# Peptides against a protein of PDB entry 7QUU: the designs that were tried, part 30

Target 1, 43 residues: chain A of PDB entry 7QUU
Amino acid sequence: DAVEPSVEKEYKKIISFRDTVFEGKHQQFLVPNNVRLKFLRDR

## One batch from the design tools (peptide; made by RFdiffusion4, then SolubleMPNN)

Design b2_p17_7_s4 (from b2_p17_7, 5 letters changed)
Fold by OpenDDE base, seed 4:
Structure b2_p17_7_s4 (fold): chain B 43 residues (1-43), chain A 17 residues (1-17)
Amino acid sequence: as target 1 above (43 residues)
Amino acid sequence: EEEEKLEEELKRYEELE
């Protein structure tokens, strides 16, 4: 079924929001931002 | 609680893609 280009844009926004929220949450729980910023400075 | 509900809703959108 050809997904209408309007609906495809909404799905892409939902997926991008998901990935941003989940990556943001999982990254904060697994590695605190202060520790991540330390590893990025020590490279 | 709100996070698990968001995960379940987002999983339903992934099953429709």
Scores: peptide ipSAE 0.035, ipTM 0.560, DockQ to the pose 0.024
Fold by OpenDDE base, seed 5:
Structure b2_p17_7_s4 (fold): chain B 43 residues (1-43), chain A 17 residues (1-17)
Amino acid sequence: as target 1 above (43 residues)
Amino acid sequence: EEEEKLEEELKRYEELE
């Protein structure tokens, strides 16, 4: 069954949101935002 | 605790592919 082009666009948005949230959490786990902001200020 | 929560969340992201 050809996935309707509307459903495929919605699925791609969900995957892109998942990946963005995961990458954001992983970056916060490895380097907390307060530490990241300190390094950016001291540059 | 934070690592285990991250692994559980990763598993939920893999189940959504």
Scores: peptide ipSAE 0.022, ipTM 0.441, DockQ to the pose 0.028
Fold by OpenDDE base, seed 3:
Structure b2_p17_7_s4 (fold): chain B 43 residues (1-43), chain A 17 residues (1-17)
Amino acid sequence: as target 1 above (43 residues)
Amino acid sequence: EEEEKLEEELKRYEELE
């Protein structure tokens, strides 16, 4: 079934929100932002 | 609890693709 271009855009926003919230939370618990910024600067 | 509900809702959207 051809998903309407409106529904596909909303679905892509939900996936992007999931990835930002879940990956962002798990990564903040594992590695603090100050430690991440240090590793990015020392490369 | 709010995180588990969001995971279950997101899983239903993945099953519809």
Scores: peptide ipSAE 0.036, ipTM 0.558, DockQ to the pose 0.022
Fold by OpenDDE base, seed 1:
Structure b2_p17_7_s4 (fold): chain B 43 residues (1-43), chain A 17 residues (1-17)
Amino acid sequence: as target 1 above (43 residues)
Amino acid sequence: EEEEKLEEELKRYEELE
């Protein structure tokens, strides 16, 4: 089924939001942002 | 629980792309 180009563009935004939010949550759970920022400043 | 349901729902959008 040919998905309308408008609908496909909305799905791409949802997928990009998923990847950004879930990677961000999993990374913050494993390594808090304050620890990551300290590690990046001490190099 | 709410995050797992959101991951499953968002996975259905990836199968439609």
Scores: peptide ipSAE 0.042, ipTM 0.591, DockQ to the pose 0.023

Design b2_p17_8_s1 (from b2_p17_8, 7 letters changed)
Fold by OpenDDE base, seed 5:
Structure b2_p17_8_s1 (fold): chain B 43 residues (1-43), chain A 17 residues (1-17)
Amino acid sequence: as target 1 above (43 residues)
Amino acid sequence: DEKLKKEEEKLREWLKE
């Protein structure tokens, strides 16, 4: 069964966030803490 | 900052293979 488009969209966001926060691909200070908390809460 | 660290830790465990 194909993954629902909504689930695939949320998965892509989570992977992008992981790369930013955990893999150091992006500097953490470029992402404000309030934006990060909103992402983690509203996913 | 403490709330962010806790949520980042939860996300790390959720993404753990």
Scores: peptide ipSAE 0.031, ipTM 0.428, DockQ to the pose 0.039
Fold by OpenDDE base, seed 2:
Structure b2_p17_8_s1 (fold): chain B 43 residues (1-43), chain A 17 residues (1-17)
Amino acid sequence: as target 1 above (43 residues)
Amino acid sequence: DEKLKKEEEKLREWLKE
């Protein structure tokens, strides 16, 4: 099942946000709140 | 803002697994 390109882009942004958070720089990479909320709901 | 902070915390916990 091919993951929809939109969903894959959202996950890639969240992974990039994770890496930025772990570097203590989470304010430098802003994932949109709606993408965060959608991810947490679909998890 | 408190809801968003709790969700960001859950996101951080999930991303550590």
Scores: peptide ipSAE 0.030, ipTM 0.411, DockQ to the pose 0.048
Fold by OpenDDE base, seed 3:
Structure b2_p17_8_s1 (fold): chain B 43 residues (1-43), chain A 17 residues (1-17)
Amino acid sequence: as target 1 above (43 residues)
Amino acid sequence: DEKLKKEEEKLREWLKE
């Protein structure tokens, strides 16, 4: 099943956000709050 | 900040599954 390119882009942003948080370089602008909340709702 | 911390915790859980 081909994941829609929109969902894959959102997933890649969440991974990038995780890595930034874990590295202690936490920056809110990497993933907007609306994208985070959408992804957590649609899981 | 508390809201952000709660989102980060949920993201950690989601990425572990």
Scores: peptide ipSAE 0.033, ipTM 0.431, DockQ to the pose 0.073
Fold by OpenDDE base, seed 4:
Structure b2_p17_8_s1 (fold): chain B 43 residues (1-43), chain A 17 residues (1-17)
Amino acid sequence: as target 1 above (43 residues)
Amino acid sequence: DEKLKKEEEKLREWLKE
């Protein structure tokens, strides 16, 4: 299924956030809280 | 924020291969 470009963009941000967290460089500003919570709700 | 912490944990689990 074709992922909407907006969803793909937000997914890439979430992956970047994950990688930052897993590297022990967790920074809350990398992905806004509203974007994270929206992604988790809409997945 | 405890709510944010729980959502970050779910995010890690969801993105874990």
Scores: peptide ipSAE 0.033, ipTM 0.437, DockQ to the pose 0.046

Design b2_p17_8_s2 (from b2_p17_8, 6 letters changed)
Fold by OpenDDE base, seed 2:
Structure b2_p17_8_s2 (fold): chain B 43 residues (1-43), chain A 17 residues (1-17)
Amino acid sequence: as target 1 above (43 residues)
Amino acid sequence: DEKLKEFEEELKEWLKE
């Protein structure tokens, strides 16, 4: 399935952010409490 | 995409205070 380039780009950022936090490689990124990943639900 | 939905739910649980 061809994911739209915009959605793929935002998804890659989210993965990179998750991996960064889980790997402890970067300081506690203050994740905004209101991160709404609504664009992922329809896919 | 079911994988994207599963990942969204995992992230919501992780980001939940």
Scores: peptide ipSAE 0.048, ipTM 0.526, DockQ to the pose 0.069; fails the geometry check
Fold by OpenDDE base, seed 3:
Structure b2_p17_8_s2 (fold): chain B 43 residues (1-43), chain A 17 residues (1-17)
Amino acid sequence: as target 1 above (43 residues)
Amino acid sequence: DEKLKEFEEELKEWLKE
């Protein structure tokens, strides 16, 4: 299944955010609200 | 600090291939 280019772009943003958090680089990547995982909403 | 660590673990699990 070809992942829609929108979903792939959103996934890449989540990965970039993860990598930044894990590297201890507190750069607030603006994850789009649509990709904001449930655990990011419930906090 | 504890909430950030829990968040990191949840992100690791969700992005686990």
Scores: peptide ipSAE 0.038, ipTM 0.519, DockQ to the pose 0.038
Fold by OpenDDE base, seed 5:
Structure b2_p17_8_s2 (fold): chain B 43 residues (1-43), chain A 17 residues (1-17)
Amino acid sequence: as target 1 above (43 residues)
Amino acid sequence: DEKLKEFEEELKEWLKE
């Protein structure tokens, strides 16, 4: 089953965010307040 | 930041293979 390209794109953003947070670099990245992963809101 | 720590733990669980 092909994962919808929207879901794959969100998954890649989560991994990138995780790596940035766990490396302690999250404070250097201005995460815009509007970059809320939509699926984290719908759970 | 306590909220960041909670989110880090949720991300670890969600990405757990």
Scores: peptide ipSAE 0.045, ipTM 0.540, DockQ to the pose 0.037
Fold by OpenDDE base, seed 1:
Structure b2_p17_8_s2 (fold): chain B 43 residues (1-43), chain A 17 residues (1-17)
Amino acid sequence: as target 1 above (43 residues)
Amino acid sequence: DEKLKEFEEELKEWLKE
């Protein structure tokens, strides 16, 4: 079954969030480890 | 916080492509 375009779009957002928050890989800036751990604690 | 780091790694594995 082909994944619906809506589901694929939300999945891509989750992956982008993972890369930004957990790996600190983003085109705009590197996320320091202390900021990442703070995010998981505060949310 | 080691527990928070463990939780981060569990979430990373669950979200792995």
Scores: peptide ipSAE 0.040, ipTM 0.515, DockQ to the pose 0.038

Design b2_p17_8_s4 (from b2_p17_8, 7 letters changed)
Fold by OpenDDE base, seed 5:
Structure b2_p17_8_s4 (fold): chain B 43 residues (1-43), chain A 17 residues (1-17)
Amino acid sequence: as target 1 above (43 residues)
Amino acid sequence: DEKLKKEEEELRKLLEE
């Protein structure tokens, strides 16, 4: 399925943010886990 | 760090289902 360029851009932001949070650079998630999991499953 | 590590593990489990 051709992922729309908008959805791909949002996915890349969620992944980059996740990695930054897990590196301890952020105290809390700004993106809800259910939204992150949706983008990771639709990959 | 322990809270983030637990949340990473929960996210991994939810992706394996």
Scores: peptide ipSAE 0.022, ipTM 0.401, DockQ to the pose 0.050
Fold by OpenDDE base, seed 4:
Structure b2_p17_8_s4 (fold): chain B 43 residues (1-43), chain A 17 residues (1-17)
Amino acid sequence: as target 1 above (43 residues)
Amino acid sequence: DEKLKKEEEELRKLLEE
């Protein structure tokens, strides 16, 4: 399934935010409030 | 992936605060 480039970009932001939160990194990755975590359920 | 589902639930809680 070709994941749309927009969905892949949003997924990469969610993963970057996760890594920042769980690794205790002070890099604020701004995940927009409209980016839904549903991308993690589809895998 | 069960790890990704657990991580999603933790991230959901952190975004609801």
Scores: peptide ipSAE 0.026, ipTM 0.449, DockQ to the pose 0.064
Fold by OpenDDE base, seed 3:
Structure b2_p17_8_s4 (fold): chain B 43 residues (1-43), chain A 17 residues (1-17)
Amino acid sequence: as target 1 above (43 residues)
Amino acid sequence: DEKLKKEEEELRKLLEE
């Protein structure tokens, strides 16, 4: 079925954030430590 | 991390339909 553009955007955001926070693909200045620690605690 | 994996799997299933 045609995936709703909202669902595809949400999926891409979750994956991109995972790669940034867990895999360290981006420098720490792009994702502040308080945001990283909150995400690791809440997810 | 468990919630993230669950959200990824639920959204992946919706993208495969």
Scores: peptide ipSAE 0.028, ipTM 0.510, DockQ to the pose 0.064
Fold by OpenDDE base, seed 1:
Structure b2_p17_8_s4 (fold): chain B 43 residues (1-43), chain A 17 residues (1-17)
Amino acid sequence: as target 1 above (43 residues)
Amino acid sequence: DEKLKKEEEELRKLLEE
């Protein structure tokens, strides 16, 4: 089925958003925000 | 870490379903 170019554009935005949120969560898991904020305050 | 990259790819596949 030819996905309408509007639906494909919306899907690509959702995937890009999910990817950005996942990368953000993963980075927060590796370096908790309290540790990151402590490191930034001690610089 | 190759393990973290693999887990990320598996989670991406689960989110694409």
Scores: peptide ipSAE 0.027, ipTM 0.430, DockQ to the pose 0.065

## One batch from the design tools (peptide; made by RFdiffusion4, then SolubleMPNN)

Design b2_p18_1_s1 (from b2_p18_1, 14 letters changed)
Fold by OpenDDE base, seed 3:
Structure b2_p18_1_s1 (fold): chain B 43 residues (1-43), chain A 18 residues (1-18)
Amino acid sequence: as target 1 above (43 residues)
Amino acid sequence: DKKLKAYKIYLEELKKKE
């Protein structure tokens, strides 16, 4: 299934955000799980 | 909705790597 180029760009942003938050390189912004889930639902 | 679709694709790819 060909993923639309716009969806693939947003996917890459979500992966980059995941890696930035989970790789512990930025321990300073524990984004609460509730705020992350709200950002995905509101847009 | 575009972000929710991208997040669903991400969850499916995680399940394929486990």
Scores: peptide ipSAE 0.036, ipTM 0.479, DockQ to the pose 0.259
Fold by OpenDDE base, seed 1:
Structure b2_p18_1_s1 (fold): chain B 43 residues (1-43), chain A 18 residues (1-18)
Amino acid sequence: as target 1 above (43 residues)
Amino acid sequence: DKKLKAYKIYLEELKKKE
């Protein structure tokens, strides 16, 4: 499935933020996914 | 919605690495 170019740009920003804030390509947010998804939807 | 879609893609990529 082709990802919309606009969505891919925001995905790349999230990955870049992860790689800048978290040392290592394997660190996951310990924050529950539902809390983060709610925060992104309410904006 | 744009940020939510991007975060869903991020979560799918995390699940593939578990």
Scores: peptide ipSAE 0.048, ipTM 0.483, DockQ to the pose 0.177
Fold by OpenDDE base, seed 2:
Parts: C-alpha cells; structure tokens; sequence
Structure b2_p18_1_s1 (fold): chain B 43 residues (1-43), chain A 18 residues (1-18)
C-alpha cells in the first residue's frame, strides 16, 4: 500500500517514540492517550 | 490530518501483530 511520504514520516516518529518510551519491551504497548494526544496536537 | 493518518496506520499495525 503506497503511503504518502509525509504520513510515513509521522508513522516512523510514533514508532521511534514508542520504542524510546518502552525501551527493552518488544511488546506493542498501546501508547497512553496523553502521549497520543501530544503527537496529534499539531495537525 | 497527516498525523491522524499516521496514527491510524500505527493502530492497524498493532492489530495485525496481536
């Protein structure tokens, strides 16, 4: 599926943040809503 | 809207790996 390059960049930031916050946990934790909202504040 | 799309993709990828 061809994702727009700008959408892919924001996806990579979300993943990088998850991996930083959950360093050492290979489990896909649901990002807490407060953290999710910080990424979504700038449309 | 771009960040919302990226977040939807993230949630879909989470569901595929459960």
Amino acid sequence: as target 1 above (43 residues)
Amino acid sequence: DKKLKAYKIYLEELKKKE
Scores: peptide ipSAE 0.044, ipTM 0.483, DockQ to the pose 0.181
Fold by OpenDDE base, seed 5:
Structure b2_p18_1_s1 (fold): chain B 43 residues (1-43), chain A 18 residues (1-18)
Amino acid sequence: as target 1 above (43 residues)
Amino acid sequence: DKKLKAYKIYLEELKKKE
């Protein structure tokens, strides 16, 4: 199934974030409480 | 909606690696 280029771009960001977290290289993103999961609600 | 779709694809790829 052809994934739209915009969806593939966000998928690559999620993978990069996962790998950064798993590698322990995540800065403690003090994700402000108002920004927590906002990205999943954005169209 | 686009980011939610990307996250669903990510979750499906995780399930294939288990």
Scores: peptide ipSAE 0.041, ipTM 0.501, DockQ to the pose 0.244

Design b2_p18_1_s2 (from b2_p18_1, 12 letters changed)
Fold by OpenDDE base, seed 3:
Structure b2_p18_1_s2 (fold): chain B 43 residues (1-43), chain A 18 residues (1-18)
Amino acid sequence: as target 1 above (43 residues)
Amino acid sequence: KKKLEAYKLFLEEKKEKL
């Protein structure tokens, strides 16, 4: 079944939004490399 | 009903490829 090109574009937007929200959640747990390097240097 | 089911299957297949 060929998905209409309009419907496929809408699904791609929903996936991109989901992936951006997941990446944003992962980035909240990603300690910046500068903070990691400081923590390892102060030990 | 069939369009909503095809949408769910498309989103599931795209979850397995991530």
Scores: peptide ipSAE 0.035, ipTM 0.516, DockQ to the pose 0.040
Fold by OpenDDE base, seed 2:
Structure b2_p18_1_s2 (fold): chain B 43 residues (1-43), chain A 18 residues (1-18)
Amino acid sequence: as target 1 above (43 residues)
Amino acid sequence: KKKLEAYKLFLEEKKEKL
């Protein structure tokens, strides 16, 4: 199943966000600080 | 906690497919 390149880019951003928020890994993709702070509030 | 673990598992499965 060919994942559309748009959808693959979104998954890569979400994975990078996960790694940054949960594992303290370096952010590979730019996640806006407001999105990070929202996610941490909803945790 | 449980919703976050389920989301983490979903993202792990998605990582294996990328």
Scores: peptide ipSAE 0.031, ipTM 0.472, DockQ to the pose 0.095
Fold by OpenDDE base, seed 5:
Structure b2_p18_1_s2 (fold): chain B 43 residues (1-43), chain A 18 residues (1-18)
Amino acid sequence: as target 1 above (43 residues)
Amino acid sequence: KKKLEAYKLFLEEKKEKL
């Protein structure tokens, strides 16, 4: 049974999401300390 | 039930290729 190309694209997204969440492949965005301090001050 | 097992096998095969 050929999986439709649309459905294959959704499965690739699910796999990528799983790998990112469960394998610890979170790109820690290095938020510069100055941007973090601004966000906390404006609250 | 059989369709869900076929989709699991497809996801496993695609995992090995990524």
Scores: peptide ipSAE 0.044, ipTM 0.551, DockQ to the pose 0.041
Fold by OpenDDE base, seed 4:
Structure b2_p18_1_s2 (fold): chain B 43 residues (1-43), chain A 18 residues (1-18)
Amino acid sequence: as target 1 above (43 residues)
Amino acid sequence: KKKLEAYKLFLEEKKEKL
């Protein structure tokens, strides 16, 4: 399945955001606790 | 809760494919 390069870039951004919000693995973005809690509540 | 788990699983499967 050839994922279009545009869609792959979007998935990489979503994965990076996930890893930042849930796992804190991306030290580059201090996601504030209020943003983390909002993301967890809306889903 | 169930929607969040399903979305997390979807993102894990996408990470393995990229």
Scores: peptide ipSAE 0.035, ipTM 0.502, DockQ to the pose 0.121

Design b2_p18_1_s3 (from b2_p18_1, 13 letters changed)
Fold by OpenDDE base, seed 4:
Structure b2_p18_1_s3 (fold): chain B 43 residues (1-43), chain A 18 residues (1-18)
Amino acid sequence: as target 1 above (43 residues)
Amino acid sequence: DKRLKAYKIYLEEKEKKK
């Protein structure tokens, strides 16, 4: 099954976030509820 | 959850390309 383009964009954000954490560039910040990944919300 | 399975596969494929 092809992943929906909208969901793939969210996966790319997770990969970018992971890479930032592993590179030691991650800072602790509060993520607003409206910026949270949409595919993890109940549909 | 089909989304969690697709997510796991996507992560594994991206790690193999690094």
Scores: peptide ipSAE 0.040, ipTM 0.510, DockQ to the pose 0.123
Fold by OpenDDE base, seed 5:
Structure b2_p18_1_s3 (fold): chain B 43 residues (1-43), chain A 18 residues (1-18)
Amino acid sequence: as target 1 above (43 residues)
Amino acid sequence: DKRLKAYKIYLEEKEKKK
């Protein structure tokens, strides 16, 4: 099944975050409630 | 579970491109 565009946007955020963390460039940030990943709650 | 599987595949395909 193709990944929905909304779900793909959340995946891109995870990849970007991961890459930033592994590069040692991650910032301490407050994650707003509206930015919390929701797509992984679906089974 | 289906979305978690799709996420795992997406991560694996992204690692292959690095």
Scores: peptide ipSAE 0.046, ipTM 0.511, DockQ to the pose 0.147; fails the geometry check
Fold by OpenDDE base, seed 2:
Structure b2_p18_1_s3 (fold): chain B 43 residues (1-43), chain A 18 residues (1-18)
Amino acid sequence: as target 1 above (43 residues)
Amino acid sequence: DKRLKAYKIYLEEKEKKK
């Protein structure tokens, strides 16, 4: 199934966040204010 | 939640590729 490019971009941000916070790959993760995971809301 | 299910599958597939 082709994931919409907008949805894939949000998934990449979540993976990056996970890798930073839980896998300890980065000491600090700056979440930009525009990184709202809007796709997790069922419409 | 179909999107949450698709997300879990996407994460699992990305972990298998690392």
Scores: peptide ipSAE 0.042, ipTM 0.500, DockQ to the pose 0.118
Fold by OpenDDE base, seed 3:
Structure b2_p18_1_s3 (fold): chain B 43 residues (1-43), chain A 18 residues (1-18)
Amino acid sequence: as target 1 above (43 residues)
Amino acid sequence: DKRLKAYKIYLEEKEKKK
């Protein structure tokens, strides 16, 4: 299944955030607004 | 729910490629 390029860009943002949180650079409880995936609100 | 499922699958596939 080909993931749409727009959707893949949003997934890359959340992976980058996850990796940064895992490295201890960010608090796990606060997701920055720039990492919010808009399409995950859709069912 | 379909998009959340696709997201989980995508993350699992990316973790397998690391």
Scores: peptide ipSAE 0.044, ipTM 0.501, DockQ to the pose 0.150

Design b2_p18_1_s4 (from b2_p18_1, 11 letters changed)
Fold by OpenDDE base, seed 2:
Structure b2_p18_1_s4 (fold): chain B 43 residues (1-43), chain A 18 residues (1-18)
Amino acid sequence: as target 1 above (43 residues)
Amino acid sequence: DKKLEAFKIFLEEKKEKE
């Protein structure tokens, strides 16, 4: 089953965000501001 | 905070499985 190219792009953004947060790596993919974990700061 | 922690754990487990 081919993962839709839209879904694959979102996974790459999540991985890039992970690397930035946990490894201090440069963000390789643009994570949209609305997908940034602002909503997870509220309990 | 519990949702953030669960998401962090999910991302770490994904890192170990890649």
Scores: peptide ipSAE 0.023, ipTM 0.414, DockQ to the pose 0.083
Fold by OpenDDE base, seed 3:
Structure b2_p18_1_s4 (fold): chain B 43 residues (1-43), chain A 18 residues (1-18)
Amino acid sequence: as target 1 above (43 residues)
Amino acid sequence: DKKLEAFKIFLEEKKEKE
């Protein structure tokens, strides 16, 4: 099953966020500053 | 706070499965 290119892009953003937060791996995936996962803004 | 912790746990569990 070909994962829709939209879903694959969202998954890559989640992985890049994980790597940045837990591994300090600055994979320069331009997580647009606006892709602060809106659900993480709720304290 | 609790939502952020649950999301961190979810991301770690995904890392262990890759």
Scores: peptide ipSAE 0.024, ipTM 0.426, DockQ to the pose 0.076; fails the geometry check
Fold by OpenDDE base, seed 5:
Formats: structure tokens, sequence, C-alpha cells
Structure b2_p18_1_s4 (fold): chain B 43 residues (1-43), chain A 18 residues (1-18)
């Protein structure tokens, strides 16, 4: 299944957030409230 | 729920490639 480029961009942000949190780098990656994965809420 | 599971798998597979 081809992931839409917009969805892939959101995944890259979440990976970067995961890596930042796991590395103990308290970069406040403000996951924009818009990256509340709307596509994960519906099913 | 299926999309959340697919997303978890995607994050794990990306972690193994980093």
Amino acid sequence: as target 1 above (43 residues)
Amino acid sequence: DKKLEAFKIFLEEKKEKE
C-alpha cells in the first residue's frame, strides 16, 4: 500500500519525536495538535 | 484499531533500520 506523502511526513515527525524522547533529548518537539493522527481515530 | 496496529509495526520496523 502506497503511504500518501502527507501521511509519511507525519510518521517521520513521530519517529523523530520517539528518537528525541528515547535519547533523553528534551527537545520540546511540540507535536503540532494537527499531528493528532486523525487517520488513526476512525479505525 | 487496525490503523493503530499498522502504525506500531511501522515504528518498530523503522527502529530496526536506524
Scores: peptide ipSAE 0.041, ipTM 0.499, DockQ to the pose 0.124; fails the geometry check
Fold by OpenDDE base, seed 4:
Structure b2_p18_1_s4 (fold): chain B 43 residues (1-43), chain A 18 residues (1-18)
Amino acid sequence: as target 1 above (43 residues)
Amino acid sequence: DKKLEAFKIFLEEKKEKE
């Protein structure tokens, strides 16, 4: 099943966020403010 | 806070499956 390229891009961002948060891989992934997952905006 | 915790758990479970 071809994952839509939009969904694959979102998944790659989630994985990069995971690696930053859990692995301490301080790649300053400047998550563009526009890509802040809605759940990180809703406290 | 509960949504963030549920999402952290989801990301950990995805890490163990990779």
Scores: peptide ipSAE 0.024, ipTM 0.434, DockQ to the pose 0.078

Design b2_p18_2_s1 (from b2_p18_2, 10 letters changed)
Fold by OpenDDE base, seed 5:
Structure b2_p18_2_s1 (fold): chain B 43 residues (1-43), chain A 18 residues (1-18)
Amino acid sequence: as target 1 above (43 residues)
Amino acid sequence: LEKELKEAEELKKKKELE
């Protein structure tokens, strides 16, 4: 199953976002938990 | 955003089962 290059790019962005916000693996800035929850709710 | 994260996790699980 060839996932279209567009869908694969979006998937990679979502995974990178997950790792940054939830796991903190690529976190460049300290996000307070209340700001994380607000950011998730607003999107 | 929460919906997109769930869809991404479901897509990941499908790829791990193929």
Scores: peptide ipSAE 0.038, ipTM 0.480, DockQ to the pose 0.167
Fold by OpenDDE base, seed 1:
Structure b2_p18_2_s1 (fold): chain B 43 residues (1-43), chain A 18 residues (1-18)
Amino acid sequence: as target 1 above (43 residues)
Amino acid sequence: LEKELKEAEELKKKKELE
């Protein structure tokens, strides 16, 4: 099934967010692990 | 909480690569 191009763009943003927050792979600046873990708990 | 969230996201990531 062809995924709608709007849905694919949102999905890529969710993956990039996941990788930035949980894995730290796509972060532009070093976020300390304690601050990252706090951000995840406060959401 | 943070450990369980990380484990849940790692499980989702594995299922997405299958």
Scores: peptide ipSAE 0.019, ipTM 0.370, DockQ to the pose 0.063
Fold by OpenDDE base, seed 4:
Structure b2_p18_2_s1 (fold): chain B 43 residues (1-43), chain A 18 residues (1-18)
Amino acid sequence: as target 1 above (43 residues)
Amino acid sequence: LEKELKEAEELKKKKELE
């Protein structure tokens, strides 16, 4: 199944955020205020 | 949220095998 390129980009951001949080690397994910993951709002 | 996180982890594992 081809994941839509929009959804794949959101999953890559979630994975990177998770890896950063779990690795204790305080890379401030500057999640732009407009890139609130749509899937967190549509529930 | 938990389902979407699981789907993201499965996608990560699939991309590490390619």
Scores: peptide ipSAE 0.044, ipTM 0.481, DockQ to the pose 0.138
Fold by OpenDDE base, seed 3:
Structure b2_p18_2_s1 (fold): chain B 43 residues (1-43), chain A 18 residues (1-18)
Amino acid sequence: as target 1 above (43 residues)
Amino acid sequence: LEKELKEAEELKKKKELE
């Protein structure tokens, strides 16, 4: 199944966002893990 | 957001098997 190159780029961005939020690599400020997990569940 | 993350992960797994 040829996933459209546009759709593939969007999914790669979503995965990268997930990994940065869960690993806490997204920002220099320490967001507590419970707040990160709540933010992801509420969306 | 959680739904979109799950759909993206399922698509990633399918591509790693092709």
Scores: peptide ipSAE 0.054, ipTM 0.511, DockQ to the pose 0.179; fails the geometry check

